# Ledger of designs, part 189: peptides against a protein of PDB entry 2FGR

Target 1, 331 residues: chain A of PDB entry 2FGR
Amino acid sequence: SSVTLFGIVDTNVAYVNKDAAGDSRYGLGTSGASTSRLGLRGTEDLGGGLKAGFWLEGEIFGDDGNASGFNFKRRSTVSLSGNFGEVRLGRDLVPTSQKLTSYDLFSATGIGPFMGFRNWAAGQGADDNGIRANNLISYYTPNFGGFNAGFGYAFDEKQTIGTADSVGRYIGGYVAYDNGPLSASLGLAQQKTAVGGLATDRDEITLGASYNFGVAKLSGLLQQTKFKRDIGGDIKTNSYMLGASAPVGGVGEVKLQYALYDQKAIDSKAHQITLGYVHNLSKRTALYGNLAFLKNKDASTLGLQAKGVYAGGVQAGESQTGVQVGIRHAF

## One batch from the design tools (peptide; made by RFdiffusion4, then SolubleMPNN)

Design b2_p21_2_s3 (from b2_p21_2, 12 letters changed)
Fold by OpenDDE base, seed 4:
Structure b2_p21_2_s3 (fold): chain B 331 residues (1-331), chain A 21 residues (1-21)
Amino acid sequence: as target 1 above (331 residues)
Amino acid sequence: SNEKKLEEGLKFLEELIKKTK
């Protein structure tokens, strides 16, 4: 049996040139290169190739010392694993997000990540971004010659919002091929939620792929998210991402990523371009910088996610520029 | 456009998923 304490403290100075009022915001932010976290995990060998495990992980906010509290909302699982793969019980990344966010070169955090995993429709569920779920059972296969898969189901436990009576129910999974430099995945998910107090299905399909050429890595995502409503029509967003990363001098990494968010319900597009650099001072400590540009067209109001500084939207049709410079330390 | 092709591809996949249910 083992127990490991682990974590990341990632804190930055961040700037965005526009908020919802058109004013600049700046200050100390968190989680620019990796999500800051504190966790406990462990395993027990049960013999016969079977292992038990636990994982408890919460987000750390270094800018204010977790003034809003600490919890294990990032992950709180007990697991069994073996030759059959892994079964997890508890709140976690849903299988679709766990796999498909791996193609995001900005690690699904800071001002540069792919923002497709989002609540596009003012869904009233707590996890309508499709990233995590409560009451989750997950299964992950072993890797069979490159092929692997993950599946999950989350119980709604009769959670109601308005007339919706199955809020929080999730079903989804992915199939993938991971072999050497190549990774490719297809994910499908449906989550029950509410919009305007009415039952709504959040359907998601995501295709991801990456290839490591040694000198550079290319990564891409294609996603459709659809909030299916009985009244008012579907709220559909098509999201596209293409990114490249390259090692620099053996101690650094440069990243460039573009994303397009085609928001069909408002017939409006947003374009995101991010340049990032990470400089490894050690195995555990890195300096980083991100520069992001977000262009909203028409009715689009998307904002860069400068956590701890400003993560709200902007005025319709406005562009936003963001900068983060920070330190990441892992323990 | 490549975007239209992608949308068509996604629709196709959605239809396939519906058929497998």
Scores: peptide ipSAE 0.000, ipTM 0.373, DockQ to the pose 0.011
Fold by OpenDDE base, seed 2:
Order: sequence, then C-alpha cells, then structure tokens
Structure b2_p21_2_s3 (fold): chain B 331 residues (1-331), chain A 21 residues (1-21)
Amino acid sequence: as target 1 above (331 residues)
Amino acid sequence: SNEKKLEEGLKFLEELIKKTK
C-alpha cells in the first residue's frame, strides 16, 4: 500500500472594477490558476489486477488560512479499480463535470473559466452547480480504442426542502472518444433540487471537443442547463465556449477563451473573454496572470469569480473587468 | 438548431429516468 500527501497552494492579487454597488474590489485571492488543495491518496494492490484506493481532498484558502474550516468536500472516495475500470464511493466530482470541465482551458477555476456549471435558478440544494455530489457512486470505464464513459448516481437520502422530497439525487453520465490529439464527449445529467421550496429538476446536456495541433490546442463546449420548476416556468441557459491555448518559449502557456451565456428566462446574454498566461518556474511552481472581461446585456448580472476578493454579481447590463496575478505551487 | 438538439437530449434523459423509477 502507498499513501501520498499532496497539494496546491495558489494565491493571487486580484482586482475587479465593479461590484454590485459599482465599486472596485481588490485584494488577495485564492485559486486563480488551480484550486488550492490539501489531499491524501493511496492505493493497495489486491492482486489479479485489482486495486483498492482512497482519496481525501479539501480546499485550501491561503488568504485567510481556512478561517471557515477544513473539510474533504473536494473528494472523499474509496474505490476499486482494475481491467473493468474504476468504481468510486463517496463525495466527488460528478462524472459529467469531471469529463466536460476538462475542455475548459482555465480548469474550472479563477476568473477565466467556463461558468456554465452554475446554479442558474437560485436552487436550494448544496451542489446545484452540477459539479459535485454527496452520497455518490461513480463508475468509469477503461479506454477502449479511444472510447470511454462514466456514470454516476447520488442518493438523496430523503433530503427535503419545502415540499421537495428528493433533493440531492443525481443521475448522469458521459460518453467520450479520446485518441491522440482528439477528444470529444457528450454528457447528460439530472439533479433534483428545490427552488422556492418547490421540487425542481436541474437538467444538463453538454457537448465538448478539443484538438491538439501541437503548436496550439482548440477547445469548445456547448451546454444547456434547465431548471424545471412546477411553478414559474423553466429557467434555461444555453452556454457556449471556444478557447485556444499555445505553449510559449518552452516554459509558458498562453490561453484565450470566449464564452457566451444565453439566459433565456431573463432574455439576456453575457459575454466573457479571458486572456491568461502561465509561466513555469519549475515543474511545481508557476507564475500566472489572467485578464477577463465580462459584458452583461439587458437584465444579466453575472460577475467574474475572483475567489477571495469578489465573486458576486454586478448591476444589470453592466460590464466587469478582472485581473489576477499570482503564484501556484504544487507539492 | 443546436438548441433543439439539446432539448431533444434532455427529453431523452427524462424518459430514461422515468423508466428506471
């Protein structure tokens, strides 16, 4: 058996030019290039190609020293793996987010990521962004000539909010083709939640693809999220992303990503464009900078996610500019 | 449209979930 202690400390200086009051915010933020984390993991060879595993991972907030506490909410799994693939028990990324966020060139963190995996409807469930789930069972296939898949189910355990009686139930999965420079995937998921104390289904469909040309990588996402409410109509968002990345000078990477969020319930769009650069000082340490622009139209109030500084919305129809400059260290 | 295809995919998912109940 082996046990590995691992982690990332990512801390930045961040600035956004507008908050909900129209004022600028600036300070020390966290997780601009990668989510800061502390984890333990290990595997045991059981023979015959079977392995047991565990993974415990929690988020680190370097700006305040985890003032709100430490937990293993990022991942807390036990697993069996072998030629059949991997089965996981415990809180984790749901299979759809695990696969489809891989096409986000900003790794679902900082001010530049694709923000489609979101609670668009003031859902009252703990994980209504569709990223993780409690009480999760997951299965991941091996790669068969490029083809692979993942499936998951999370138990609601009779969690109730208002009149909703199955809050936290998740069912979802993806199919993918990963071969050489090409990756493509389709993900489908439904999560039960509540909005205004009423049962609501969060439906999600996501298509992702990327191609690595060696000199550059292109990546794209197409997503629809729909919160199906019994009263008040559906809250639907169509999200689109296109990004490119390229190595620079053998030690750096430049990224450019555009996203469009078409928020149908309020008939309003938001446009996001982010330029990022990572400079590797070593295999473990990098400097980075992100510059993001978010343009809200009409009733849209989206804000950039400058974690630790400001992650709230802006006034309807306002634009926001964000900057992060930071250090990432992995151990 | 891509939107229509997405809606069809969601409907398919709903049907699958109903069959598992």
Scores: peptide ipSAE 0.007, ipTM 0.408, DockQ to the pose 0.013; fails the geometry check
Fold by OpenDDE base, seed 1:
Structure b2_p21_2_s3 (fold): chain B 331 residues (1-331), chain A 21 residues (1-21)
Amino acid sequence: as target 1 above (331 residues)
Amino acid sequence: SNEKKLEEGLKFLEELIKKTK
């Protein structure tokens, strides 16, 4: 068997010009370019092309040294893999998020990522952002001439909130084509949750695609999220993203990404545009800077996610500017 | 050997960085 210790420490100085009171916030934040993490993983060859695996990964908060503790909530899986693909048991990214967040040029972290994978409806489930699930069984196919797929099911274990009795159940999957410079995927998911103590289905459909032109990469996402409440209207959000990245001088990468969040329940849009730069000092260490603008219209109150500094909302219809400058170190 | 292992590790990490929220 092999065991690998791995991790990332990503810490930044962050600034946002507006919080919920209209005041600026600034300080030391985390995970601006990549999510800071500590992990253990390993594999065992069982013979005949069969392998066992484990993966344990938790988030690191470098600004406070994990003052609230450490856990393996990012991933805690045991797996079997072989010619048939991979089966995983345990908390993990759900298959839909694992695949479809790969099109986010900001690596689903910091102030620049696609924010569509979100709890749009004050869902009371722990994972109502559609990113991870407890009690998850997942299966990933091999790649067949570019075609691949992933499927997952999470048990609710009769978790209840209010009158909802299946909270935490997930069913979903994706189909994809990954070949050379092209990647394209379609994901579908449903989670059972509660809103206001009432049973609610979180339905999600996401289309993603990217193409690497060598000199630049283009990436896009189209997503619809619906919280279907037993009582009350659906809470629907349509999210769109388009991004481009390009290498700079062999040691850097520039990224530009735009997202639109059309929040139908409040008839309000938010526009996000982010410029990012990563400068590689080595294969393991990078400096980075992110500049993000978030424009809320009408009743929209979205805020940039400057983790460790300010990740709350702003006043309705207010715009927010965010900056992160930091160091990422991988080991 | 160690450099290749590091490169594989870094590629793996890069893939992880792209996939993980």
Scores: peptide ipSAE 0.000, ipTM 0.260, DockQ to the pose 0.049
Fold by OpenDDE base, seed 5:
Structure b2_p21_2_s3 (fold): chain B 331 residues (1-331), chain A 21 residues (1-21)
Amino acid sequence: as target 1 above (331 residues)
Amino acid sequence: SNEKKLEEGLKFLEELIKKTK
């Protein structure tokens, strides 16, 4: 059996020009290029092509030394794998987010990522952003001539909020084609949650694709998230992303990504554009910089996610500029 | 507009899901 200790410490200086009061925020933030983490993982060969695995991973907050504590909420799984693929038991990325977030050139972290995987409706469930789930069983197929898939189910365990039952139930999956430079995927998911103490379904459809031209990579996402409420009507958001990345000088990578969030319930759009650069000092250490601009229209109040500095919203119709400059170290 | 085409694509996907339920 192998046991590996691993982690990332990613800390940055961050600035945003506006908070909810219209004031600037700046300081030391975390997880600008990759989510800071500490983990343990291992595998055991059981013979006959069968392997057991475990994975325990928690987030690290380098700016405050995990003042709120440490947990394994990023992943806490036991697995069996073989020629049939992999079965996982425990808290993890849900299959839809695991696959479809891979098209985000900013790796779902910092001020530049695709923000479509979000709680758009003040959902009261713990994971109403559609990223992870408790009590999850997942299955991932092998890759067969490019085709692959993942499926998941999370038990609600009779969790209730207000009059809502089945809170935390997840069902979802994706189908994908991954062959050479091409990747394309379709994901579907439903989560049971509550809004205002009332039962609500969070439905999600996501289409992703990327192509690596060698000299550059193009990536795109199309997503619809719909919180179906029994009272008050649906809260629907259509999110779009297009990004490009290119290697620079063999040691660097430049990224440019645009996203549009069409928030139908408030008839308001937000536009996000981010320029990022990563400079590899070694295989394990990098410097990075991100510059993001978020333009809210009408009633939109979205904010950039400068974790550790400011991740709240802004005033309706206000624009926000964010900067992160940091160090990422992996071990 | 590219936005309209993308929205039409999403509507198409939504309709496909409704047919599978």
Scores: peptide ipSAE 0.007, ipTM 0.434, DockQ to the pose 0.011

Design b2_p21_2_s4 (from b2_p21_2, 11 letters changed)
Fold by OpenDDE base, seed 1:
Structure b2_p21_2_s4 (fold): chain B 331 residues (1-331), chain A 21 residues (1-21)
Amino acid sequence: as target 1 above (331 residues)
Amino acid sequence: SNEEKLAEGLAFLEELIEKTK
């Protein structure tokens, strides 16, 4: 048996030139290159190729020392694994997000990540961004000649909001091909939620692919999120991402990523472009900088996610510039 | 029932798969 304590502390100085009032915001933020976390994990060999596992992980907020508390909402699983793959019980990334966010060159954090995994419709469920679920059972296959898959189901446990009676139910999965420099995946998911107290289905389809050329990596995402309301029109967003990364001088990495969010319900687009650099001082410690531009068109009000400083929207049709400079330390 | 909900979810996934062919 083994137990490992692990974590990341990532803290930055962040700036955005516009908030909802058109004013600049700046201060100390968190999780600009990697999500800050504290975790415990371990395994037990049960013999015959079977292993038990546990994983407990929570987010760390270095700017305020977790003033709002600490929890294991990132992951709280017990598992069995073997030649058949892995079964997990407990709150975790849903299989679709676990696989498809891997194509985000900004690691689903800071001001540069793909923002498609979002609550686009003012959904009232706690996890309407499609990233995690409570009461989750997940299964992940082994890799068979490159082919792999993951599936998940989350129980709603009769959670109600308004007239919706199945809030929090998730069903989804992905199929993938991972072989050498190539990765490609298809993810499908449905989550039950509520909007305005009415039953709503959050349907999601995501395609991802990447190729590592050694000198550079290319990555892309195509996603459709659709909130199907019982009463009222559907709220659909098509999200696109294309990114490239390259090693620099053996100690650094440069990243460039573009995303387009076509918000159909308001007939409005948002364009995001981010330049990032990570400088490794060691295997465990890095300096980083991110520069992001977000251009909203028409009725779009999206804001960059400068966690700990400002993560709200802007005025309709306004553009926002964001900067993060920080330290990441892993242990 | 949970079984009915599962069946509904699976049917939805099948429909999405067909749309991606």
Scores: peptide ipSAE 0.000, ipTM 0.311, DockQ to the pose 0.015
Fold by OpenDDE base, seed 5:
Structure b2_p21_2_s4 (fold): chain B 331 residues (1-331), chain A 21 residues (1-21)
Amino acid sequence: as target 1 above (331 residues)
Amino acid sequence: SNEEKLAEGLAFLEELIEKTK
């Protein structure tokens, strides 16, 4: 049996030039290159190729010392694994997000990531961004000649909001091909939620692909998220991402990523472009900088996620520039 | 446009999902 304590402390100085009032915000933020975390994990060999595992992981907020508390909401799983793959019980990344966020060159973190995994419709469920779920059972296949898959189901446990029942129910999965420099995946998910106290289905389809050319990596995402409401019509967003990364001098990495969010319900687009650089001081410690530009059109009010400084929206049609410079330390 | 092509691709995928229901 093994038990490993692990974590990341990632803290930055962040700036955004506009908040909801049009004012600049700046200060000390968190999780600019990687989400800050503290976790415990371990495995037990049960013999015959069977292993038991546990994983407990919570987010760390270095700017305020976790003033709002600590929990294991990032992951709290027990698992069995073997030649059949892995079964997980407990709160975790849903299979779709676990696989499809891997194509985000900014690792779903900071001001630069793909923001498609979002609550686009003022959904009232706790996980309406499609990233994690409570009461989750997941299964992941082994890799068979490149082919792999993951499936998940989360129990709603009769959670209700207004007249909506089954809130928090998730069903989803992905199929993928991962072989050498190539990765490609298709993910499908449905989550039950509520909008305005009324039952709503959050449907998601995501395609991802990446190719590592050695000198550079290209990555892309195509996503549709649809909140299907009984009243008021569907809230649909088409999200697109294309990114490139390249190693620099053996110790650095430069990243450039573009995303487009076509918000159909408000007939409005947002464009995001982010330049990032990571400089590895060691295997465990890095300096990083991110520069992001978000251009909202028409009624779009999206904001960059400068966690710990400002993660709210902006005025309709306004553009926002964000900067993060920070230290990431892993242990 | 490239955007239109991407949107068409997504629409196709949406139709596939609807058929698998």
Scores: peptide ipSAE 0.005, ipTM 0.395, DockQ to the pose 0.011; fails the geometry check
Fold by OpenDDE base, seed 4:
Structure b2_p21_2_s4 (fold): chain B 331 residues (1-331), chain A 21 residues (1-21)
Amino acid sequence: as target 1 above (331 residues)
Amino acid sequence: SNEEKLAEGLAFLEELIEKTK
């Protein structure tokens, strides 16, 4: 058996030129290159190729020392694994987000990530961004000649909001092909939630692909998120991402990523472009910088996620510029 | 546009999923 303590402390100085009032925000933020975390994990060999595992992981907020507390909401799983793959019980990334966010060159954090995994419809569920779920059972296949898959189901446990009686129920999965430099996957998910106290289905379809050319990596995402409401019509967003990364000087990495969010319900688009650089001081410690531009059109109010400084929206049709410069340390 | 073609492709996938339910 083994038990491993692990973590990341990622803290930055961040700036955004506009908040919801049109004012600038700046200060010390967190999780600009990787989500800061503290975790415990371990495995037990049960013999015959069967292993038990546990994983407990929570977010760290280095700017305030976790003033709001600490929990294991990032992951709290027990698992069995073997030649059949892995079964997990407990709160975790849902299979669709676990796989499809892997194509995000900004690691689903900071001011540069793909923001498609979002609550687009003022959903009242706690996880209406489609990233994690409570009461989750997940299964991941082995890799068979490149082919792999993951499936998940989360129980609603009769959670109600308004007239919605199945809030938090998730069903979803992905199929993928991962072989050498190529990765491609298709993910499908449905989550039950509520909007305005009414039952709503959050349907999500995501296609992702990446190719590592050695000298550079290309990555892309195509996503449709649809909040299907019985009253008021559907809230649909089509999200697109294209990114490239390249090693620099053996110790650095440059990243460029573009995303488009076509918000159909408000007939409004947002454009995001981010330039990032990571400089590895060691295997565990890196310096990084991110520069992001977010252009909202028409009624769009999206904001960059400068966690710890400002993660809210902006005025409709306004553009936002964000900067992060920080240190990431892994242990 | 390429964006419209992509949206059509996603709509097609959505329809396929609905037919498999």
Scores: peptide ipSAE 0.005, ipTM 0.397, DockQ to the pose 0.011
Fold by OpenDDE base, seed 3:
Structure b2_p21_2_s4 (fold): chain B 331 residues (1-331), chain A 21 residues (1-21)
Amino acid sequence: as target 1 above (331 residues)
Amino acid sequence: SNEEKLAEGLAFLEELIEKTK
């Protein structure tokens, strides 16, 4: 049996030029290159190729010392693994997000990430961004000559909001091909939620691919998210991402990523472009900088996610510029 | 535009998936 304490402390100085009132925000933020976290994990060899595992992980907010408390909402799983793959019980990334966010060159963190995994419809469920779920059972296959898959189901446990009685139910999975420099995946998910107190299905389809050329990596995502409502019509968003990264001098990495969010229900687009640089001071300590531009058109109100400083929206049709400069330390 | 081509590709994929349900 083994137990490992691990974590990341990532803290930055951040600036955005516009908030919801049109004013600038600046200060000390968190999680600009990687999400700050504290975790415990371990494995036990049970013999015969069977292993037990546990994983407990929570987010750290270095700017305020976790003023709202600490929890294991990032992951709280027990698992069995072997030649059959891995079964997990407990709150975790849903299989679709676990696989498909891997194509985001900004690791779903800071002001530069792909923001397609979002609550696009004022869904009233706690996890309506499609990233994690409570009461989750997950299964991940082994890799068979590059082919692999993951599946998950989360129980709603009769959670109700308004007239919706299955809030929090998730079903989803992905198929993938991972071989050497190539990765490609297709994910499908449905989550039950409520909008305006009425039952709503959040359907998601995502295609991702990446190729590592050694000198550079290319990555892309295509996603559709649809909140299916009986009254008022569907709320559909098509999200696109294309990114490139390259090592710099053996001590750094440069990243450039573009995303488009076509918000069909409001006939409005948002464009995001981010330049990032990471400078490794050691194997576990890095300096980083991110520069992001978010251009909202028409009725779009999206904001960059400068966690700890400002993560809200902007006025309709306004553009936002964000900067993060910080330190990441892993242990 | 390239954006329109991507949107068409997504729509096609959606239709294929709906037909498989």
Scores: peptide ipSAE 0.005, ipTM 0.397, DockQ to the pose 0.011

